# Ledger of designs, part 82: peptides against a protein of PDB entry 6RGO

Target 1, 392 residues: chain A of PDB entry 6RGO
Amino acid sequence: MALKLLGFNQDATCFSVISSNKGVTIYNCDPFGKCFELEKSTSNDEELDFLVEMLFSTSLIAVVDKTIGASKRKKLKIVNTKRKATICELTFPHEIMDVIMNRKIICVVLKSDQIFVYDISCMKLLRTIDVRGEKLKSTSKFRNSEAVGDIGVRVSLSTDNNSILCYSSYSKSDKENAPLNDIVVFDALKCIQINVLPAVHQSNIVCIACSPDGMLMATASEKGTIIRVFKTIDTENDEPILVNEFRRGSRPSRISEMKFNHDNTLLACVGESDTIHIFALPVTTTEADANEDDTLQQSSHSLSSSINGLQYISKGLANRFGKIIVSKIPTQSQQRHVAYIKIPENAKYRIGFPKDTTNTIHICGEDGNYLVYSIPRNEVGPCTLVKSNTFD

## One batch from the design tools (peptide; aimed at target 1 S59 I87)

Design b2_p24_7_s1 (made by RFdiffusion4, then SolubleMPNN; from b2_p24_7, 10 letters changed)
Fold by OpenDDE base, seed 3:
Structure b2_p24_7_s1 (fold): chain B 392 residues (1-392), chain A 24 residues (1-24)
Amino acid sequence: as target 1 above (392 residues)
Amino acid sequence: MEELEKEAEEILKKLEKLGKLSHS
């Protein structure tokens, strides 16, 4: 059967899939089993396409029917899984490209490069973000998405209540073909732009991950060779906003998903390659808990590779745009993965980190495998398979 | 787990009153 992966929920307790024969199925990870099924509404042999976003492991889901020929691509449904009922419907002027949520916020990304931000508790529209800005409204050529591949606005939302929204934006180049290579950091609750990170890659950004606490973001371009990790907020300290630069590989390969673990110690990435890569992040010791005496000499060999070579090229544009100098970190200071998982060639996989076990990763494949891996702590190497289940 | 499900059930009860919304 053809399976299409929709992904894990925020805490990797559930994952969702499209089955050609059944429609949408949601699986619980532990105990493993089906927890919800949305039956196919049409008898047609049409390739099913859906967006499904869960509020953690709860009975609240957001659903968009994206099936070709379906007049429903502009309609968000809020569904109660216990009642098997649509609770409310929101209709948009354009096709829905993505939906993300946490306990406070739903964000809806449209094909028009608009982001609609809602208070989940009442579906009140808090903000419409126009990523193209007012000046580009006159060039009414919607990128006919048929010829320009899957390049659109990418979003990620913190899973916490701070609701930090990171999204890709167009560079301020006077060129009609400006790349989506800027990042905007947005407080979705207060509706305030926190930061703008200009030109974080040379090409379009195709993947963004926000940390659970919203303090970090990871970005990857169309090349997928380099992953960059940034602070979301400018600290008053002269600390570089660019915290890490990781090398996934030497060959170009699209990254489809990135995830931080719940304590911001690990970043995983998956995509078109035969390998899931896991990177270690330096623990930012916030100096706050300096009081208690516990001399656990965990000799974390901080691979403080002295990032000495960051030449600050200050282009003198106005004080509100933080000086992100993406200096070319020398290829020698690019950290490699600390752990990896081999996956079948051409199998699409999704990743999730469970909340209770920082050294465990959940993965699921379009091959019908749900796999739990242990991540090695003290060595660089393969992850160990702990549990496996199959789904159809 | 139980607290999140209670929060979701309270949200769902509020949203049931909205029915169908349209953005022009």
Scores: peptide ipSAE 0.627, ipTM 0.957, DockQ to the pose 0.890
OpenDDE base, seeds 1, 2, 4, 5: peptide ipSAE 0.614, 0.618, 0.565, 0.615; ipTM 0.956, 0.956, 0.945, 0.956

Design b2_p24_7_s2 (made by RFdiffusion4, then SolubleMPNN; from b2_p24_7, 12 letters changed)
Fold by OpenDDE base, seed 1:
Structure b2_p24_7_s2 (fold): chain B 392 residues (1-392), chain A 24 residues (1-24)
Amino acid sequence: as target 1 above (392 residues)
Amino acid sequence: KKKLEEEAEEILKKLESLGKLSVK
């Protein structure tokens, strides 16, 4: 059967799958098993497409039927999984592209580059964000939607109650083809713009991840070679703080998903490549408890050779991108501990970090594998498979 | 876990009163 992965919930306790024969199935990770099924509404051999966003491991889900030919692509359903009933239905003027939620907020992204922000507790509209802004309405020749079908507004929401929303925005260039390479940081509860990170990549942003606490954001462009990690709220001299810059690889490859672990010490990425990459984030130790233990000088010699590629932040990029005060990422060769997982070629995978085990990652594949890996923290190397399950 | 499910059940009960909404 063709499986299509929808992803993990916020705490990686559940994941959702589309089965071409059954409709939507939600699996529990531990104990592993089916916890909910949404039956097909149509007997037609139409390729099923859905959005499913689950409120953690609760009975509340948001569902959009995106199946071609269905008039339902503009409808958000709030479903009680325990009652198997639609509780609320919202209809939008345009096709729904994405839905994200936490305990406070639902955000609905439309094909019109609009973000609708709702209070989940009453489905009251708090804000409509028009990402194109008022000025670009005049030059909206509809991009002929066929060839550029995958470039749209990307969003990520913090899983905490602060409800920090990060979204991609168009650069202020008067060019008809402005890239979606700005990031806006938005307080979704107060409906206030907190920060704007201009031109964080040279090309459109295709993937965004917010940390669970909303304090960090990871971004990747269409090239998927470089991942940047920024502070969301904090600025230095009104300039964005770049915390990390990771290289996933030398070859262009689309990143489909990124996730932080629950303590902000790891960032994982997955996409079209045969490899899930896991990057270590520097622990921002507040300088206070750096007691004198001078002794660990010696053994760092040998792994120096391959990391030489980071010195060429060429002086030329600093002039055109606003002064990203790269706060001196201490040019100490902090051995960026990178772990990896090999996945089958052409298999799409999703990733999630469980809350209770910061060194564990959950992954699931369109190949029908649900896998749990242990992440090495002190060395560069492969992750170790701890648990395996299959689903259909 | 228990507090989250209780909160979700409270939200779901409150949303039963809303029914169908249209954004124009």
Scores: peptide ipSAE 0.569, ipTM 0.895, DockQ to the pose 0.865
OpenDDE base, seeds 2, 3, 4, 5: peptide ipSAE 0.557, 0.400, 0.505, 0.561; ipTM 0.889, 0.862, 0.879, 0.893

Design b2_p24_7_s3 (made by RFdiffusion4, then SolubleMPNN; from b2_p24_7, 12 letters changed)
Fold by OpenDDE base, seed 5:
Structure b2_p24_7_s3 (fold): chain B 392 residues (1-392), chain A 24 residues (1-24)
Amino acid sequence: as target 1 above (392 residues)
Amino acid sequence: SEKQEEEAEKILEKLKSLGKLSHE
């Protein structure tokens, strides 16, 4: 059967898939098994497409029927999985491109490059973010996104209650073809812009991951060769703080998903390549004020690798071609993966980090494999397969 | 968790009164 992966929930306790014959199925990861099924409402041999966003492992899901020709592409349904019932429906002026949620917020991304931010508890609209801004309203050539299928506003939301929303925005270039290479950091609860990271890549940003606590953000461009990790809130001299620059590879390859683990020690990425890459992040020791006097002399020469804060100075050389982001990071200081998983070539996979096991990663494939891997801590190498299940 | 499910159920009960909303 053709499977289409929708992805893991926020804590990798569940994942969702579309089966052409069954419709939407949600699987529980542990114990492994089906926990919800939404039957196909139409007898037509149309290729099913859905967005499904779960509120963790709860009975609340958001569903969009994206099936081609369906008049439903503009409708968000809130569904109670226990009751198998639509609770409410929201209709939008444009096609829904993405839906993301946490315990407080739902964000709905439209084909119009608008983000609708809602209080989940009452579906009150808190903000409409127009990513095109006022200037670009006149040249509303809707990118006929049929031909350039995958360039749109990307979003990521922190899974905590702080509800830090990171989204891609158009650079302030007066060019009709401005890239989506800026990042805006937004407090979705207060509806305040916290930060703007200008020109984080030379091309459009196609993947964003916010850390669970909203303190870190990872970005990848259409090239997918370099992943950049920034602080979301903190700035040095009003400049964005680049924490890490990772090299996924030398060959261009699209990154479809990135995830932080729950303690911000690991970043995983997956995409069109045969390899899931896992990168180690420096543990920011928050200086807890350890005021307590305990004198124990143990002379452990901790090699304080002074991770000199890599100041990302975007010296935009305004050459005729736009602001060229010269990474001040020497290509030699680009960290590689610490761990990897080999996946079948051309298989679409999704990734998730479970909350309780920071060195474990969950992956699922359109090949019908659900796999649990252990991540090595003290060595660079392959992840170890711990558990495998199949789904249909 | 049971607490998360109870929170989701409380949300779902509140949302029943909304029915169909349009933001067109």
Scores: peptide ipSAE 0.572, ipTM 0.952, DockQ to the pose 0.894
OpenDDE base, seeds 1, 2, 3, 4: peptide ipSAE 0.562, 0.553, 0.559, 0.557; ipTM 0.950, 0.948, 0.948, 0.949

Design b2_p24_7_s4 (made by RFdiffusion4, then SolubleMPNN; from b2_p24_7, 9 letters changed)
Fold by OpenDDE base, seed 5:
Structure b2_p24_7_s4 (fold): chain B 392 residues (1-392), chain A 24 residues (1-24)
Amino acid sequence: as target 1 above (392 residues)
Amino acid sequence: KKKEEEFAEEILEKLKSIGKVSHK
């Protein structure tokens, strides 16, 4: 059967899929099994397409039917899965491209490069963010979405109540074809812009991940060779703080998803390659009190990969347009993965980190595999398969 | 789990009053 993966929820307790024959199915991860099914409304051989965003493992989901006609693609439905009922419907002027939520906020991304921010408790519109801004409205012909793979606004929201929203924005270049290579950090509750990270890549950003606490953000461009991790809020001398630069590979390959684990110690990425990569982040040990003397000389040969310090984004070459481009970290200081999972080259996979087990990753494939892997702590190598289930 | 479902059920009950909203 043709499966299409929609993804994991915020805490990797559930994942959603589209089955061509059944419609939308939500699976629980532990115990593994179906928890919700939305039947196909039409007997037509039309390729099913949906957006489904879950509020954790609750009965609240947001659904967009992308299958049939321009009118349904503009409609967000809030569904109670326990009652199998649509509770409310929001219709937008443009096609919905993405939906993201936490316990406080729901964000709706439109094909118009607008982000609608709502208080989830009452669906009150808090803000409409126009990523194009006022000046670009006149000249930006709707990119005919046909030929150039969906270059749109990318978003990520913290899973905590602080509701830090990271989104890709157009560089303020007078060029009609400005890349989506800036990041804006936004407090979605207060509706305040916190930070702007200019030109974090040379090309469009195609993947963003916010940490669960909203303190870190990972970015990848269309090339998918380098992943950059930034602090979201903190700045040094009004410049963005680059925490890490990871090299996924030398060959270009699109990254479809990235996730932080719940303690910000790991970053995973998946995409069009045969490999899920897992990177270690430096644990900022807060200087907790150095008092207790206990002599346990456990010679943990920690892989002191000399995480050579927080490289300040040195004043990038002011390109001829006066914009600071993020300086490339020297290729020698680019970290590799600490762990990996091999996946079938032709199967799309999604990733999630469970809250309770920071060294465990959940993955699911369009091949119908749900897999749980243990991440090695002390060595660079393959992850170990712990559990496997199949779905259809 | 249980507290989050109770919270989601409370939201879902509040959202019934909204029905259908259209943005132009």
Scores: peptide ipSAE 0.637, ipTM 0.963, DockQ to the pose 0.889
OpenDDE base, seeds 1, 2, 3, 4: peptide ipSAE 0.636, 0.625, 0.623, 0.623; ipTM 0.963, 0.961, 0.960, 0.960

Design b2_p24_8 (made by RFdiffusion4)
Pose (drawn by RFdiffusion4):
Structure b2_p24_8 (pose): chain A 327 residues (1-135, 151-284, 335-392), chain P 24 residues (1-24)
Amino acid sequence: MALKLLGFNQDATCFSVISSNKGVTIYNCDPFGKCFELEKSTSNDEELDFLVEMLFSTSLIAVVDKTIGASKRKKLKIVNTKRKATICELTFPHEIMDVIMNRKIICVVLKSDQIFVYDISCMKLLRTIDVRGEKIGVRVSLSTDNNSILCYSSYSKSDKENAPLNDIVVFDALKCIQINVLPAVHQSNIVCIACSPDGMLMATASEKGTIIRVFKTIDTENDEPILVNEFRRGSRPSRISEMKFNHDNTLLACVGESDTIHIFALPVTQRHVAYIKIPENAKYRIGFPKDTTNTIHICGEDGNYLVYSIPRNEVGPCTLVKSNTFD
Amino acid sequence: EVENEATEEQLEEFKELLEEELEE
């Protein structure tokens, strides 16, 4: 089958790719190279490694499952790339759905909507967050820098009226203090959530409305959450998969089950800005590095890696600059 | 419940590795 289940780095330095053949490879961007290659851990052809989230450019990797079910739901391994050794092997009572890391805090998301927060220096569990214990699946996002700030979708006070709903809660994982609770920002479920690297901004995706809403995160007034801007969906409602924020928080990238990737600018310093054509029934992931604000890195399941440029003052499409092919 | 299979020595090694990578 195709080389599916791409994962993208926080600093846009490299990306994680599960080659359907054997193990998982991690490439670099500049210069492009085979950075890390995981050996054989397979027994059938279509069984897939699912979840890999990494540090910036380091040797520290978070790896989850290999087998379809033998050791998948209840595993987390911490591996050094230079020596291929497992250090800490944590076990969890449920199936892992997503893992997000940063320099200070490691988050593990379970299928039962439990979020385990760890101080990465000693792996002490800071707090267990019973989201489904209070009231598709929960989508979680986190800031990259320090003062790492956690964002998760929570159910509303209409659990009696119906089973599924989605509001937003802002949480400071550094001090384990809940900062702001946002109301039902959508009339539908939440598909994907993106938080700014500095933790000041947040994006929301709806399945039915397909309109991205941006709210201030922490400095927002206590009385009411502050809405920043909204973005035109285009000609057709489409499911969104992954969104990212620029380092200066002037740009927002959007990708999904669509023909095109949309680029949204920010009035921090309107409907559409830059659009990148994309093959229809293939899936891609997004990133952009810290070095420049004009370059957008693209990861594709077709086997191609592309680097596009951004037009500052033109509403035109992006210009391709650099490309390379996968394995 | 959450359980950890790592020894104290493996935790010390993990901490030292993390410090070295943060210094870079």

Design b2_p24_8_s1 (made by RFdiffusion4, then SolubleMPNN; from b2_p24_8, 8 letters changed)
Fold by OpenDDE base, seed 1:
Structure b2_p24_8_s1 (fold): chain B 392 residues (1-392), chain A 24 residues (1-24)
Amino acid sequence: as target 1 above (392 residues)
Amino acid sequence: SVTNNASEKELEEFKKLLEEELSE
């Protein structure tokens, strides 16, 4: 059957898929099995497309039917899976591009580059964010929405209650073709902008991941060769803090998804390449509990390469337009992956980190494989397959 | 305009369901 992956939930306890013949199916990861099905409402041989966002392991899902010809691409349904009932239905002025949620907030991204922020508890609209902003009203050249492919506003939301929303924004350029290469950090609960990271890449941002605690974000451009990790809230001298710069590869390849593990020690990325890459983040030891017990010189060569280099974002060369581009970390200081998983060429995979096992990653493929891997911590190498299941 | 198609009753039922699911 043709499968299309929708992804894992926030804690990787479930994943969702589209089956061309069945509709939407949700699988539980442990014990592995089908836990919910949304039956295909149409007898048409149309290619099914859906957005499904699940609220952790709860019976609550957000569903958008994006099937071509469906009058439903502007309609968000909130469904209780235990009751098999639609409990809320919202209609938007434009097509829904993405839906993301946590225990407090639902964010709905529209094709109009608008983000609608809702209080999940009452479905009250808290904020409409217009990412195009008022300045683009003067340039009446709507990007003809047809010719601009998969370049839209990208969002990521912290899975905690702080509800830190990171989104891509247009660089303040008087150029008709401003790239989506700024990041805005937004407190979704207070509805305030916390931070703006200007020109974090040279091209459009196509993937963003927020850490579970909202303190870190990872960004990738259309090139997908470099991943940058920033602090979300903290700034140094009103400048963004670049924590890490990772090299995925030398060849351009689209990154479709990135995830942090639950303790912010790992960042995984997946996309069009035959390889899932896993990067180690420096553990910010809070200096506090380094109490004096000096004695046991056990030479655990922790490959904590103490990159004590807080690489100050050296004042990026003011490009001819007065914008600070984040200075490229010298290629020599770009970290490589610490672990990897080989996947079939042209197979689309999704990734998730389970909460209780920070050294484990869940992956699922459009090939019908659900795989659990152990991540090596002490050496650079392949992940070890621990569990395998199939679905259809 | 965003149209909330949910009735006040459906929103109250939704809130109750969400409180039930988040208390587990």
Scores: peptide ipSAE 0.057, ipTM 0.708, DockQ to the pose 0.857
OpenDDE base, seeds 2, 3, 4, 5: peptide ipSAE 0.040, 0.097, 0.047, 0.054; ipTM 0.681, 0.751, 0.690, 0.707; seed 3 fails the geometry check

Design b2_p24_8_s2 (made by RFdiffusion4, then SolubleMPNN; from b2_p24_8, 7 letters changed)
Fold by OpenDDE base, seed 2:
Structure b2_p24_8_s2 (fold): chain B 392 residues (1-392), chain A 24 residues (1-24)
Amino acid sequence: as target 1 above (392 residues)
Amino acid sequence: EVVNNASEEELEEFKKLLEEELKK
């Protein structure tokens, strides 16, 4: 059977798949098993295409049927999986490209480069973000160059209640084909722009991940060779803070998904390559807990790997025109993965981090494998397979 | 134009279901 992966929910307790014969199936990760099926509404041998976003482990899903006709691709359904009932139906002016949610917000991305931000509790529209309109305001001469192929606005939303939305935006370059290489950070609850990171890559951004707490974001371009991690909210002298620059590889390869773990200590990436890469992030010790004198001598052998201080070469050549050139971290200071998983060539995989185990990663493949891996902390090497299940 | 096809009753049922699922 042809499987298409929809991905994990926010806490990796469930994952969703499209089966060509059955429609949408949702699986629990532990205990492993089917928890919901959305039957195929049509007897036609048409290729099934859906967007499905689950709200954590709840009975609430957002569904877009992309299989048949232009009208269905513009409809968002909110479904209660326990009742098998549509609770809400929204119709948009353009095709829905993506849907992302947390406990507060639903974001709907349209083919028009618009992001509709809703209060999930009442499905009230809070904001329409017109990414194309912001491009047109910045440059009087933008022709309606339709986004060529799969290049569109990318979004990521924090899984917490702060609801930090990161999205790709068009650079303010006078070029007719300005790349989607800026990042906007948006408070989705307050409906305010809180930061702008200009030109974070040389080409279009094709993958964004926000941390669960919304304090970090990871970005990758069409090249997928370098991953950059930034602070979302914090700035230094009104400049974006680059926390890490990771090298996935020397060869171009598209990254399809990135995820932070729940404590912001790990970043995983997956895509068209035979390898899931896991990178270590510096633990941001918040200085606040320095004062409680609690004498628990747990000998944390801090492996002080002498990562020689990244001298922030804050050679911000702030050229007079306000173009923050994100100072290229010297290629020698680019960190490699700390762990990896080998996956079958040509199999699409999705990744998720469970909340309760910061050293565990869940993965699922279009090959019908659901796999749980343990991540090594003290050594650079392969992850260890802990659990394996199959699905159809 | 964005059209909401949900009735006020369906929206209130949705809100109630969301509040019940988010209290767990």
Scores: peptide ipSAE 0.111, ipTM 0.757, DockQ to the pose 0.903
OpenDDE base, seeds 1, 3, 4, 5: peptide ipSAE 0.050, 0.103, 0.081, 0.085; ipTM 0.707, 0.752, 0.732, 0.728; seed 3 fails the geometry check

Design b2_p24_8_s3 (made by RFdiffusion4, then SolubleMPNN; from b2_p24_8 with E3V E5N E12K E23K E24K)
Fold by OpenDDE base, seed 1:
Structure b2_p24_8_s3 (fold): chain B 392 residues (1-392), chain A 24 residues (1-24)
Amino acid sequence: as target 1 above (392 residues)
Amino acid sequence: EVVNNATEEQLKEFKELLEEELKK
């Protein structure tokens, strides 16, 4: 049977899949098992497409039936899974492209490049962000919306109560075909723009991840070769702070998903490649613990040679891509440990980080595998498989 | 325009369920 992955919830306690015969199925990760099924309403041999966003491990889900030919692509349903009942239905003027939520906010992304921000507690509209209208205020030229294929506004929301929303926006270039290569950082609760990161890539941004606390964001373009990590709120001399630049690979490959772990020490990415990459982030030592003079004689073993190649690329690009202040990552902390997981070629996988185990990653595949891996912290190497389950 | 088909009673039920599930 063809499986289509919808992904993990915010805390990686559950994941959702589309089964061609059953409709939407939700699995619990621990104990592993099916916890909910949304039955297929139509006997049509049409390829099922859905958006499903869960509110953590709760019985509350947001569902959009995106199946081709369905008038339902404009309808958001809020469903109680325990009662199998629709609590709320919202109809939008345009097709729904994405839905994200936390304990406070629901964001609905439309094909019109609009983001609708709701207070989840009462389903009250707080803000409509018109990403296209913001461009039109900055640039006199209308973009004909029809010709830009799979490239729409991308969003990510912090899983905390601060509700930091990161979204892709159009660059201020007078070019009719300005890329979606700016990032806006938005306080979704207060409805205030906090920051704007201009031209973070040369091409359209196709993947964004916000950290759980909303203090970091990761971005990838259509090329998927470079991942950039920025501070969301903090600026240096009114300029964006680039914390990290990672190279996923030398060959172009689409990144479909990125996630931070719960303590902001790891960034994982997955996509069309045979490899899930896990990057170590520098621990931001809060200034308080700098007093323990722990003379850890880090044995200077020979891994120095491969990392020097990344330093040369950073200096040359910083001069061309505006005043992005690369915070001087101390040269000693530049041993960016990278872990990896090999996955089948052309298998779509999704990733999740559990809250209680910062060195563990959950993955699931359209091949019907749910896998739990342990992440090495002190070495570059493969992750270790800890648990495996299968689903249909 | 966005059409909200939820009744005030359904929105109240949703809020009560949300508050119950988030206390766990």
Scores: peptide ipSAE 0.187, ipTM 0.819, DockQ to the pose 0.873
OpenDDE base, seeds 2, 3, 4, 5: peptide ipSAE 0.169, 0.181, 0.173, 0.122; ipTM 0.800, 0.810, 0.802, 0.773

Design b2_p24_8_s4 (made by RFdiffusion4, then SolubleMPNN; from b2_p24_8, 9 letters changed)
Fold by OpenDDE base, seed 5:
Structure b2_p24_8_s4 (fold): chain B 392 residues (1-392), chain A 24 residues (1-24)
Amino acid sequence: as target 1 above (392 residues)
Amino acid sequence: ELVNNASEKELEEFAKLLEEELKE
């Protein structure tokens, strides 16, 4: 059977797949088992394509049927899985490219580079974000070429109620082919732009991950060699704060997905490579209010390794040839993975971090494997396989 | 044009369901 992975839910308690024979299937991770199936509406041997976004382990899913005809590709259905009923149907002017949600917000990304932000509780439109802006409306022939399906607006939403939306935007360069290399940070609840990170990569951003709390964002370009982690809200001297720069590899390879763990201590990435990479993030000690009282003079010289906040000086040396040379962050600042998982080169995998076990990662493959790995805490090395299940 | 095909009743049922499912 041809399986197509849709991904994990926000807390990696469930994952969704498309089976050519069954339609959309949702699996529970623990206990492992099929929890929902959306049967094929059509008896045709047509290749099934769906978008499915889950709302955690709830009975609510957003579904887009992308299989047949331009009409279905423009329809978002909100489905109650327990009742097998459509609760809401929204029709958009353009094809739906992505759907992302949390407990407060649904974001719908269109092929038109528009993001529709909804209040989930009433399906009220809060905002339409036009990423192309008014200036590009005249010249942007819809790149109808199939090859352009890959270069679109990317989004990530915090899984918390703060609903921090990070999306890729076109650089303000007067070039007809401006790259999607800016990031906008947006409060989806208040409908306010919080921050803009200009030219975070030299090429289009193809993957974004927001942390669960919305305080961090990871970005990767088409090259997928470097992952950058930024603070979303905080700025230093009106400049974006680069927290980390990770080196995934020396060879270009597309990153399909990145995820933070629940406590922002780990970032995982997966893509076309034979390796899932897991990176350690510095624990930002929130300065807990040191209540004054307790006198005990234990002179623990905590070597506060001043993690010199690498100010990402976005001194884009606009060399005369209009190449935004993102200042090469010295290759010495590039951290390697702390852990890894080997996967089959020809199988697409998805990743998820469970909430309750910060050192565990869930992965699933189009090969029909659901795997749970333990991440080593104190050693650089391979993850340990803890659980394996198969699905069809 | 954006077409919302949900009835007011379906939206009220959705809101109730969402409130029930988010209490867990």
Scores: peptide ipSAE 0.177, ipTM 0.798, DockQ to the pose 0.853
OpenDDE base, seeds 1, 2, 3, 4: peptide ipSAE 0.139, 0.056, 0.073, 0.127; ipTM 0.771, 0.702, 0.735, 0.772

